# Designs tried in a protein design run: peptides against a protein of PDB entry 5YCA. Part 129

Target 1, 132 residues: chain A of PDB entry 5YCA
Amino acid sequence: RSLPAERNPLYKDDTLDHTPLIPKCRAQVIEFPDGPATFVRLKCTNPESKVPHFLMRMAKDSSISATSMFRSAFPKATQEEEDLEMRWIRDNLNPIEDKRVAGLWVPPADALALAKDYSMTPFINALLEASS

## One batch from the design tools (peptide; made by RFdiffusion4, then SolubleMPNN)

Design b2_p27_8_s1 (from b2_p27_8, 8 letters changed)
Fold by OpenDDE base, seed 5:
Order: C-alpha cells, then structure tokens, then sequence
Structure b2_p27_8_s1 (fold): chain B 132 residues (1-132), chain A 27 residues (1-27)
C-alpha cells in the first residue's frame, strides 16, 4: 500500500533503544458514562515543526490508537490519505470495537506491525511497556 | 474533528472533556 510521502523526522531511526522513552509515558484515568478507563499517553514532538502528537494505549488490553500513530507519523497527510490507511487497517488487520474512543484502535501485535510500517517501533514498544 | 484532536492531543482536562463530549455525540 501507499503511505504519505513525508514522515515525521522524529521517526527517522526505527532501531533506537526504546527504554529511555518508557518513563516519558504517562497514565491518565478518563471517566466515561459506563465507568473509568486508564489510558497511557506518550508525547511525541516533531523536532522540526515542534508540534506535538500523543500516542495512546488503553491500559487494560493494551490496544493502541492507529489513528494517533498515523497522525504523528504523517503530520502533513490529507484526510483522504488517512481514510485510505484506516480502510486498509480494517481490511488487513484486526481493529477492536470500542464505542468510547475516537479513531481506529488495534491490538498490540497489529500496533507493532504498523509501527514497523511507520518507523515508530521504539515509541510503540515504550508505550506498550509503560506502567499504568 | 476538533473534538477528536482534543481527545488525542489535549491536556488532561481537555482529553477528559473531549471524551465525554464524543460519547454524548455517539449516544
């Protein structure tokens, strides 16, 4: 499949050690009508534009927002490009169904597959290993 | 949308607010 041409320079090296990123993750409890849920967030700042994006994990089942990954990796992507990628994910991976959250969320294995595609492996590893 | 952006990239308060608003829209 085709991905946006311009990628966030933060992800120029997919082989970096992820361990320094683990303590940068932060858990937050969000209150929903049917009860609380904990999310783990990792702030990722584009070193050129200085614009931050958060990567997000549901603490309980470690589902990760593919939407957050895509938007962080491809900050200049069009809505059409995002829609195409999300459709690809629905068709080729195993996104979860959760009415509480926005965007498309995938299980850890799928998140790591996407991370490889987006050159975000250290960041997703850190997000998955962070405490909640 | 603006709400989705707030959910993903807002501070703690903004994320909580966006979560509730998004859920209300889906109800």
Amino acid sequence: as target 1 above (132 residues)
Amino acid sequence: SELEDKFYNGNDKEMQEAALELNALKA
Scores: peptide ipSAE 0.611, ipTM 0.928, DockQ to the pose 0.847
Fold by OpenDDE base, seed 3:
Structure b2_p27_8_s1 (fold): chain B 132 residues (1-132), chain A 27 residues (1-27)
Amino acid sequence: as target 1 above (132 residues)
Amino acid sequence: SELEDKFYNGNDKEMQEAALELNALKA
């Protein structure tokens, strides 16, 4: 597959220690028609543009929003590029089915695979280890 | 979409509002 050409400079080094990012995560309870669910959010700010994007984890099963990852990693990507990547994820990984949430969500192992592709490993590790 | 943007990148209140509206649209 072809990923967008420009990547968020926040993710220039995939080998950084993730532990300082853990306390940056914050849990939030969201009310849905069928009941509440807790999400963990990590604010990721592009150091050049200063535009923030939140990475999202579902606390209960640790599913990660691939959509949030893609949008943070590739802030100049087109909708077509995003759609192409989401189709690739559906075809090659194991996205979950949750009617409550927007976008495409994947299990932790798949999230880490994507993190490697997007150079986001420290951020996804922190998101997965954060308390809820 | 605007709702999806609020769901992912809004403040706590905006995320909650977007979540409900997105679910309503799916019904």
Scores: peptide ipSAE 0.610, ipTM 0.928, DockQ to the pose 0.832
Fold by OpenDDE base, seed 2:
Structure b2_p27_8_s1 (fold): chain B 132 residues (1-132), chain A 27 residues (1-27)
Amino acid sequence: as target 1 above (132 residues)
Amino acid sequence: SELEDKFYNGNDKEMQEAALELNALKA
């Protein structure tokens, strides 16, 4: 597959300690027609553009939005590039099906695999370890 | 879409609103 050329400079170092990011995550209960669900969110701000994106985890099963990861990692990606990556994820990983949420969501192991590809490992580790 | 953007990147209130609207559209 072909990932976008330009990556968010926030993710320039994939080896950083994730623990300082854990308390920066915040849980939020969202009300759906079928009942409430808790999400954990981590605000990630591009240090150059100052544009924020939130990474998101479903608290209960720890599914993480691959869509949120991609959009944060590749702020200048085209829709075609995103579509291509989401298709690759569907074909090569194990995304879940949840009609309540938007975008493509993946289990923790898949999220960490993507995090390595996107150079987001500290952020995904923090998101997974945050309390809910 | 704008709703999806609001779901992901909105504040708490905006995320909640977007979630409900998105679900209503899917129903």
Scores: peptide ipSAE 0.611, ipTM 0.928, DockQ to the pose 0.843
Fold by OpenDDE base, seed 4:
Structure b2_p27_8_s1 (fold): chain B 132 residues (1-132), chain A 27 residues (1-27)
Amino acid sequence: as target 1 above (132 residues)
Amino acid sequence: SELEDKFYNGNDKEMQEAALELNALKA
């Protein structure tokens, strides 16, 4: 597959220690019609543009939003590039089905596979290890 | 979409609002 050419400079080093990022994650309870669900969010700010994006985890099953990862990693990607990547994820990984949330969500192992591709491993490790 | 952007990148209140609106659209 072909990923967007320009990546968020926040993710220039995939080998950084993730532990300092763990306390930067924050849990939030969201009320849905069928009951509450807890999400863990990590604010990721592009050091050049200063535009923030939040990475998202569902606390209960640790599913990660692939959409949030892609949009943070590739801030100048087109909708067509995003759609292409989401189709690749559907064809090659194991996305979950959850009607409550927007975008495409994947289990932890798949999130870490994507993190390697997007150079986001420290951030996804922190998101997965954060308390809820 | 605007609602999806609000769900992902909004503050606590905005995320909650977007979640409810998105679910209402799916109902």
Scores: peptide ipSAE 0.613, ipTM 0.929, DockQ to the pose 0.853

Design b2_p27_8_s2 (from b2_p27_8, 9 letters changed)
Fold by OpenDDE base, seed 2:
Structure b2_p27_8_s2 (fold): chain B 132 residues (1-132), chain A 27 residues (1-27)
Amino acid sequence: as target 1 above (132 residues)
Amino acid sequence: SALEDAFYNGDDAEMQAAALALNALRA
């Protein structure tokens, strides 16, 4: 597959220690019609544009939003490019089904595979290890 | 969409509001 040409400069180095990012994660309880669910969020700000995106984990099963990862990694991507990547994820990885949330969510192992592709490994490791 | 953007990029209140709005649309 082909990924967008321009990547968020925040992710220039995939080898950084993730542990300093762990305390930057925060938990938030979201109320849904059928009850509450806890999400862990990590604010990721593009150092050039100053535009923030939140990486997101469902606390209970540690599912990660692939959509949040893609949008943070590729801030200039078109909707068509996003659609192509989400289709690839559906066809090649193991996304979950949760009708309550927006976007495509994947289990931890798949999230780490995507993180390698997007050069986001420290951020996803931190998100997975953060308390909820 | 605007709601999806709020879900991912909004502050805590905006995310909560977007979550409820998205679920209402799906009902």
Scores: peptide ipSAE 0.611, ipTM 0.926, DockQ to the pose 0.832
Fold by OpenDDE base, seed 4:
Structure b2_p27_8_s2 (fold): chain B 132 residues (1-132), chain A 27 residues (1-27)
Amino acid sequence: as target 1 above (132 residues)
Amino acid sequence: SALEDAFYNGDDAEMQAAALALNALRA
């Protein structure tokens, strides 16, 4: 598969220590029509554009939004590029089915695989280790 | 969409509002 050419400079070093990012994660209870669910969010700001994106984990099963990862990693990606990547994820990984949330969500192991591809490993590790 | 953008990029209140709006659209 092909990933977008330009990546968020926030993710220039995939080997950084993730532990300082853990306390930056924040749990939030979201009310849905059928009841509440807790999400853990990590605000990631592009140091050049100053545009923020939130990486998100569902607290209960630790599913992570692949959509949030992609959009943060590749801020100049086209919709076609995103669609291509999401199709690849569906074909090659194990996305979950949750009709309440937007985008494509994957289990922790898949999230870490994507993190390696997107150079986001410290951020995903922190998101997974944060308390809810 | 604008709602998806609010869900992923909004503050706490914006995310909550987007979540409800997205689910209302799917109903």
Scores: peptide ipSAE 0.612, ipTM 0.926, DockQ to the pose 0.846
Fold by OpenDDE base, seed 5:
Structure b2_p27_8_s2 (fold): chain B 132 residues (1-132), chain A 27 residues (1-27)
Amino acid sequence: as target 1 above (132 residues)
Amino acid sequence: SALEDAFYNGDDAEMQAAALALNALRA
């Protein structure tokens, strides 16, 4: 697979301490037709463009949105590039099935694998460790 | 789509609204 060429400069250093990011995470209860679900969100702002994206975790099973990760890491990616990556994830990782939510979601171990690929390890560690 | 963007990048109210709208579209 080929990832987009330009990455969000927010993720230039994958070795940073994640602990300062933990209090930046916030839980939100979302009402769905079949009942509520809690999500943990981390606002990630591109320091150059100032455009924010939220990384997202489902609190109950700690599944993380691969879509949110990709869109934050590669803000200039085309839809075709995103589709290609999501197909790769389906073929090589273990995405969950949840028809209530948008995008593709993966379990914590897969999220950390993607985080390594996208240089987002501190942010995913913080998202996983945050309380709900 | 606009709804997907609101789900991921919206404030609390926008995310909630997007979640319901997306589920209505999928039904």
Scores: peptide ipSAE 0.612, ipTM 0.927, DockQ to the pose 0.860
Fold by OpenDDE base, seed 3:
Structure b2_p27_8_s2 (fold): chain B 132 residues (1-132), chain A 27 residues (1-27)
Amino acid sequence: as target 1 above (132 residues)
Amino acid sequence: SALEDAFYNGDDAEMQAAALALNALRA
């Protein structure tokens, strides 16, 4: 597959210790028509553009938004590039089905696989280990 | 979309509002 060429400089070092990021995560209860669900969010600010993106995890099953990961990692990606990656994820990983939320969500193992590809491992580890 | 952007990148209130709006659109 073809990932976008330009990556968020926030993710220049995939070997960082993730533990300092854990307390940066915040849990939020979201009310849906069929009931509440808790999400854990990690605000990730591009150090150059100063544009923030939130990485998101569903607290209950630890599913991670692949869409949030992609958009944070590749802030200048085209819609076509995103669509291509999301199709790849559908074809090669195990995205979940959740009609309540936007975007594509994947189990923790798949999220970590994507994190390796996107150089986001510390951030995804922190997101997964954060309390909810 | 704007709603998806709010869902992902909005503050707490914006995310909540976006979640409800997105689900209303899908109903």
Scores: peptide ipSAE 0.611, ipTM 0.926, DockQ to the pose 0.907

Design b2_p27_8_s3 (from b2_p27_8, 9 letters changed)
Fold by OpenDDE base, seed 3:
Parts: sequence; C-alpha cells; structure tokens
Structure b2_p27_8_s3 (fold): chain B 132 residues (1-132), chain A 27 residues (1-27)
Amino acid sequence: as target 1 above (132 residues)
Amino acid sequence: SQLVDDFYNGDDEAMQRAALELNALRE
C-alpha cells in the first residue's frame, strides 16, 4: 500500500514516552439508541496548523478507531487515499463490526500495528492505558 | 460527511449529536 506523503509533524518521533499523554485522555459517555457506551478521547493538535483531531477508543473492548488515527496522521490526505487505506485494513487486519459507530475500528493489537505504520505509538499506548 | 467530522472532532455536545444522527441515518 501507499500512505499519503505528508504526515502530521506531531508524530515525528515514535519513540517518545507515552505516559505524559495518559492524563490528557478523557472519557465520555455517549448515548445510542440501544444504550450508552463510553469512549476515551485524546485530543491531538497539529503543532503547525493548530488543527486538532481526536483519537478514539471504545472503553469496553479497547477497540481503536483506525479512521481517527488516519485522519490525525495524514491531515492532507484525500478521501480516496483514506478509502484505500481502510480497504487495506479490511484485507490485512481484523476490524470489528459495530453498527453504532462511524468509521473503521480495530482491536488493540491492530491499532498498535497501525500506530507503527503511522508513527503514532506513544499516542495509541496512552489511549489504551487511560482510565474510563 | 460533516456528521462524521463532528463525531470524531467535535466537542462533547457535537459528538453526542453526531452519534445520534448517524445512527438515525443507518436505521
């Protein structure tokens, strides 16, 4: 596969300590037609553009939104590039099926694999370890 | 989709609204 050429400068160093990011995560209960679900969100701001994106985890099973990761990592990506990556994820990883949420969500192990590809490992580790 | 954008990048209220509206569209 071919990832977008430009990556968010926030993720220039994949080796940073993730622990300072843990307290920056915040849990939120979202009401759905069939009941509430808790999500953990981490606000990630591009240091150059100042545009924020939220990384998203479902608290219960720790599924991570691959969509949120991609959009944060590649702020100038086209919809076509996103669609291509999501297809790759479907073909090569193990995305879950949850009709309540938008985008493509993956188990923790897959999220960490994507994090390596996107240079987001500290942020995904923090998101996974945060309290809900 | 603006709703998807709000779901991921909106404030708490925007995320909640987007979640409900997205689910309504799917049903």
Scores: peptide ipSAE 0.551, ipTM 0.913, DockQ to the pose 0.848
Fold by OpenDDE base, seed 2:
Structure b2_p27_8_s3 (fold): chain B 132 residues (1-132), chain A 27 residues (1-27)
Amino acid sequence: as target 1 above (132 residues)
Amino acid sequence: SQLVDDFYNGDDEAMQRAALELNALRE
């Protein structure tokens, strides 16, 4: 598959220690029509543009939003490029089905596979290890 | 979608609002 050409400079080094990022994650309870659910969010700011994006995990099953990962990693991606990547994820990984949330969500193992592709492994490790 | 943007990148209040509005639209 083809990923967007330009990547967020925040993710220039995939080998960084993730532990300092763990306390930067924050849990938030969201009320849905059928009840509450807790999400863990990690604010990721592009050091050049200063534009923030949040990475998101569902606390209970540790599903990670692939959409959040893609949008953070590739700030100049087109909607077409995002759609193509989400289609690839559907065809090659194991996204979950949750009608409550927006975007495409994947289990932890798939999230880590994507993190390697997007060079954001420390951030996903931190998100997965954060308390909720 | 602005609602999707707010769900992911809004502050706590914006995320909550977006979640409810998105679900209302789906029901």
Scores: peptide ipSAE 0.552, ipTM 0.913, DockQ to the pose 0.847
Fold by OpenDDE base, seed 4:
Structure b2_p27_8_s3 (fold): chain B 132 residues (1-132), chain A 27 residues (1-27)
Amino acid sequence: as target 1 above (132 residues)
Amino acid sequence: SQLVDDFYNGDDEAMQRAALELNALRE
């Protein structure tokens, strides 16, 4: 597959220690029609543009939003490029089905595979280890 | 959509509002 050409400079080093990022994660309870669910969010700010994006984990099953990862990693990507990547994920990984949430969500192992592709490993490790 | 953007990148209140509105649209 072909990923977008420009990547968020926040992710220039995939080998950073993730532990300092753990306390930067924040849990939030969201009310849905069928009951509450807890999400863990990590604010990631592009050091050049200063535009923030949040990475998101569903606390209960540790599913990670692939959509949030892609949008943070590739801030100049088109909707067509995002759609292409989401189709690749659907065809090659194991996305979950949850009608309550927007975007495409994947299990932890798949999230870490994507993190390697997007150079986001420290951030996804922190998101997965954060308390809820 | 703006709702999806608010769901992911909004503050606490914006995320909550977006979640409810997105679910309402799916009913």
Scores: peptide ipSAE 0.552, ipTM 0.913, DockQ to the pose 0.849
Fold by OpenDDE base, seed 5:
Structure b2_p27_8_s3 (fold): chain B 132 residues (1-132), chain A 27 residues (1-27)
Amino acid sequence: as target 1 above (132 residues)
Amino acid sequence: SQLVDDFYNGDDEAMQRAALELNALRE
């Protein structure tokens, strides 16, 4: 697979300490037709463009939105590039099926694999460790 | 879509609205 050439400068160093990011995560209860579900969100602002993106975790099973990761990591990616990556994830990882939510979601181990590829490891570790 | 954008990047109210509207569209 080919990832987009330009990456969000927020993720220039994959080795940073993740612990300061934990208290920056925020839980939110979302009401769905079949009942509530809690999500944990981490606001990630591109230091150059100042455009924010939220990384998303489902609190209960710790599934992470691969879509949120990709869009934050690659702010100039085309829709075609995103579609290609999401197809790769479907073919090579273990995305879950949840009809309530938008985008593609993966279990924690897969999220960490993607985090390594996208240079987002501290942010995903923080998101996974945050309380809900 | 705008709904997907609001679901991921909206404030609390926008995310909630997007979630409900996305689910309504799937019914």
Scores: peptide ipSAE 0.552, ipTM 0.914, DockQ to the pose 0.849

Design b2_p27_8_s4 (from b2_p27_8, 11 letters changed)
Fold by OpenDDE base, seed 1:
Structure b2_p27_8_s4 (fold): chain B 132 residues (1-132), chain A 27 residues (1-27)
Amino acid sequence: as target 1 above (132 residues)
Amino acid sequence: DELVDKFYNGNDEEMQRAALEINRLKE
């Protein structure tokens, strides 16, 4: 597969310590007809454009939105590029199904694999370790 | 998609509303 050429400069260093990011995560309880669910959100702001994107984890099973990761990592990507990547994820990883959420979500191990590809490892580690 | 955008990047209230709408559409 081919990823978009231009990546968010926020993710220039994949080896940074993730621990300072943990307290930046915030849990939010979302009410659904069949009961509440907690999501953990991490606001990631492009240091150049100042445009924020939220990374998101479902607290209970720690599934992470691949869509949020992609959009944060590649803010100038086309919809076609995103669709291509999401198809790749479906074909090569283990995305989950959940009627409550938008986009494509993956289990923690897959999220970390994507994080490596997108140079987002510290951010995904923090998101996974944050309390809910 | 505005709904998806609100779900991911909206404030707490916007996310809540978007989540409910997404849920409804997937029912």
Scores: peptide ipSAE 0.632, ipTM 0.938, DockQ to the pose 0.760
Fold by OpenDDE base, seed 4:
Structure b2_p27_8_s4 (fold): chain B 132 residues (1-132), chain A 27 residues (1-27)
Amino acid sequence: as target 1 above (132 residues)
Amino acid sequence: DELVDKFYNGNDEEMQRAALEINRLKE
């Protein structure tokens, strides 16, 4: 598949130690009609543009938003490019279904596979290891 | 759209509101 040409410079080095990012994650309890659910968020700021994007994990099953990953990694991507990638994920990975959330969410193993493709492995490792 | 943007990148209150609205729309 073809990914967008320009990537967020925050992710220029996929080999960095992820442990300093763990305490930067923050858990938030969201109230739904059928009960609460906890999400873990990691603020990722593009060092060049200074525009932030949050990566998102559902605490209980550790599902991670592929949508959040893509939008952070490729800040200048078109909607068409995003749609193409989300279709690829549906066809090749194992996205979950949850009526409480927006976008496309994947289990931890798939998130790490995407992280490798997007050069953001330290950030996904930190998000997965953070307490909730 | 704005709802998705608030869900991912809003403050705590904005995320809570967006989550409820998304949930309602998917019912």
Scores: peptide ipSAE 0.628, ipTM 0.937, DockQ to the pose 0.753
Fold by OpenDDE base, seed 3:
Structure b2_p27_8_s4 (fold): chain B 132 residues (1-132), chain A 27 residues (1-27)
Amino acid sequence: as target 1 above (132 residues)
Amino acid sequence: DELVDKFYNGNDEEMQRAALEINRLKE
């Protein structure tokens, strides 16, 4: 598959130690009609543009938003490019279905596979290891 | 769109509101 040409310079090195990022994650309880759910968020700021994007995890099952990953990794991507990648994920990975969230979400193993593709491994490792 | 943006990148209150709206729309 083809990914957008320009990647967020925040992710220039996929081999960095992820542990300093763990305390930067923050859990938030969201109230739904059928009960609360906890999400873990990691603020990722593009060092050049200074535009932030939050990576998102559902605390209980550790599902990660592929949408959040893509938008953070590829800040200049078009909607068409995002749609193509999301279709690829549906066809090749194992996205979950959850009525509480927006975008496309994947289990931890799939998130790490995407992280490798997007050069985001330290950030996804930190997000997965953060307390909730 | 704007709702999705608020869900991911909003403050705590904005995320809470967006989550509820997304949940409602998916019912």
Scores: peptide ipSAE 0.637, ipTM 0.939, DockQ to the pose 0.733
Fold by OpenDDE base, seed 5:
Structure b2_p27_8_s4 (fold): chain B 132 residues (1-132), chain A 27 residues (1-27)
Amino acid sequence: as target 1 above (132 residues)
Amino acid sequence: DELVDKFYNGNDEEMQRAALEINRLKE
């Protein structure tokens, strides 16, 4: 597959230590009719454009939003490029289904695979290790 | 999609509202 050409400069170094990012994560409890669910969010700001995107994890099963990852990594991507990547994820990885969330979500192992492709490994590791 | 944007990038209140609406629409 082909990924968008321009990547968020926040992710220029995939080898950084992730531990300083852990305390930057914040848990939020969302109330649903069937009960509460906790999400962990990490605010990622593009150092050039100053546009923030939140990476997101479901606390209980550690599912990660692939949509949030893609949009943060590729800020100039077209909707068509996003659709193509999401189709690739559906065809090649193991996305989950959850009525409570928007976009496409994947298990931790798949998230780390995507993180490698998008050069986001420290950020996904921090998101996965953060307390909820 | 405004709902998706609010779900991911909104403040706590906006995310809560977006989540409920998304949940409702998926039922």
Scores: peptide ipSAE 0.635, ipTM 0.939, DockQ to the pose 0.754

## One batch from the design tools (peptide; made by RFdiffusion4, then SolubleMPNN)

Design b2_p28_3_s1 (from b2_p28_3, 10 letters changed)
Fold by OpenDDE base, seed 5:
Structure b2_p28_3_s1 (fold): chain B 132 residues (1-132), chain A 28 residues (1-28)
Amino acid sequence: as target 1 above (132 residues)
Amino acid sequence: LSKELGELLQTKTFNDPENEALLEQLEQ
């Protein structure tokens, strides 16, 4: 597959130590019509554009928002490019659709696979290791 | 805020910069 050409400079080095990012994560209990659920989020700011995105994890099953990952990694991606990637994820990974939340969510292993592709490994590792 | 965030997460633009203010309200 083809990913967008321009990547968020925040993710220039996929080999960075993730541990400093762990305390930057925030857990939050969110109320839904069918009850509360805890999410963990990590604010990721593009150091050049200063545009932030939040990486998101469902605490219960550690599902990660692939949509958030993509949008953070590729800030100049078109909607078409996003749609193509989301279709690729549906076809090649094991996404979960939760009616309570928007976007495409994937299990931890898939999230890490995407993280490698997007050069976001430290950030996803931190998000997965953060307390909830 | 938890309810409001829940509503935000239900939208396709849940992680857009335009919603930063709401998300930031939950930051420690």
Scores: peptide ipSAE 0.185, ipTM 0.772, DockQ to the pose 0.664
Fold by OpenDDE base, seed 4:
Order: C-alpha cells, then sequence, then structure tokens
Structure b2_p28_3_s1 (fold): chain B 132 residues (1-132), chain A 28 residues (1-28)
C-alpha cells in the first residue's frame, strides 16, 4: 500500500526508549449511555508545527484508535489517503466495531503493526503500558 | 465533563487539535 509522503517529524526515530512517555499518558473515566468506560490518551505534539493530536486506548481491552494514529503520523494526509488506509486496515487487520466511539479501533497486536508502518512504536508501547 | 468527552468520542473530529481544550480540561 501507499502511505502519505510526509510524516510527522515527532516520529523520525522509531528506536527511541518508550519508558519516558509512560507517565505522560492520562487515564479518564468516560460516561456512555450503557455505562462508564476508561480511556487512556497520550498527547503527541508535532515539534515543527506545534499542532497536537491525541493517541487513544480503551483501557479494558487495550484497543487503540488507528484513526488517531494515522492522523498524528500524517498531518498533511488527504481524506482520500485516510480512507484508503482505513480500507486497508479493514481488509488486512482485525479492527473492532464499537458503537460508542468514532474511528477505526484495532487490538494491541495490530496497533503495534501499524506503529511499525508509521514509525511510532515508542508511543504505542507507552500507551499500551500506561496504567488505567 | 465525562459525559461531554463521551459525546466527543462519537464525532469524527474526536482527536482534532480544536478539541484540545476540552481534553485538557478533563485532566484538571
Amino acid sequence: as target 1 above (132 residues)
Amino acid sequence: LSKELGELLQTKTFNDPENEALLEQLEQ
């Protein structure tokens, strides 16, 4: 598949130690019509543009928002490029469907596979290891 | 605020920079 040409410079080094990012994650209990659920988020700021995006994890099953990952990794991507990638994820990975939240969410193993593709492994490792 | 964030997560812009203020407010 073809990914967008320009990547967020925050993710220039996929080999960085993820442990310093763990305490930067934040857990929040969110109320839904069917009851409360805890989410963990990590604020990721583009060091060049200073524009932030939030990576998101559902605490209970550790599902991670692939949509958030893509938008953070490729800040100049077109809607067509995003749609193409989301279709690829549906066809090749194991996304879940949760009516409570928007976007495409994937299990931890798939999130790490995407992280490798997007060069953001340290950030996804930290998000997965953070306490809830 | 937790309800408001739940509503936010249902929108296509749930992780957009324009919603930073709301997300940060929940951390206070």
Scores: peptide ipSAE 0.159, ipTM 0.758, DockQ to the pose 0.698
Fold by OpenDDE base, seed 3:
Structure b2_p28_3_s1 (fold): chain B 132 residues (1-132), chain A 28 residues (1-28)
Amino acid sequence: as target 1 above (132 residues)
Amino acid sequence: LSKELGELLQTKTFNDPENEALLEQLEQ
């Protein structure tokens, strides 16, 4: 598959130690019509544009928002490019269905696979290891 | 506020920078 050409410079080095990012994650209980659920999020700010995006994890099953990953990794991507990647994820990975939240969410193993593709491994490792 | 966050997560703009203030509320 083809990914967008320009990547967020925040993710220039996929080999960085993720442990300093763990305490930057934040957990939050969110109320839904069918009850509360805890999410963990990590604020990721593009060091050049200063535009932030939040990486998101559902605490209970550690599902991670692939949509958030993509939007953070590729800040100049078109909607068409996003749609193509989301279709690829549906066809090749194991996304979950959760009507409570928007976007495409994937289990931890798939999130780490995407993280490798997007050069986000330290950030996804931190998000997965953060307490809730 | 927690309810508003839940509603936000249901929209395709849930991770947009415009929602930073709301997303940073009620942090642990």
Scores: peptide ipSAE 0.141, ipTM 0.750, DockQ to the pose 0.650
Fold by OpenDDE base, seed 2:
Structure b2_p28_3_s1 (fold): chain B 132 residues (1-132), chain A 28 residues (1-28)
Amino acid sequence: as target 1 above (132 residues)
Amino acid sequence: LSKELGELLQTKTFNDPENEALLEQLEQ
């Protein structure tokens, strides 16, 4: 597959210690028509453009929003590039189907695989280790 | 706010910058 050329400079170093990011995560119980569910969020701001994106995890099964990861990692990606990557994820990984939430969500192992591809491993590790 | 965020998560633009205000209200 072909990922977008420009990556968010926030993710310039994939080897950083993730532990300082853990306290920056926030848990929230969210109400849905079929009942409440807890999510964990991590605000990620592009240090150059100052544009933020929120990485998100479902607390119960630790599913991560792949859509949010992609949009944060590749701020100048076209819709076509996003669609191509989401199709790749569907074809090669194990996304879940949840009618309560938009975007493509993947289990922890898949999220970490994507994190390596997108150079955002510390952020996904922190999101996965944060308490809920 | 919990209900509003739940509704937001159902939209394609759930984590777009245009929705930052709502998301930030739940972060503080």
Scores: peptide ipSAE 0.145, ipTM 0.750, DockQ to the pose 0.670

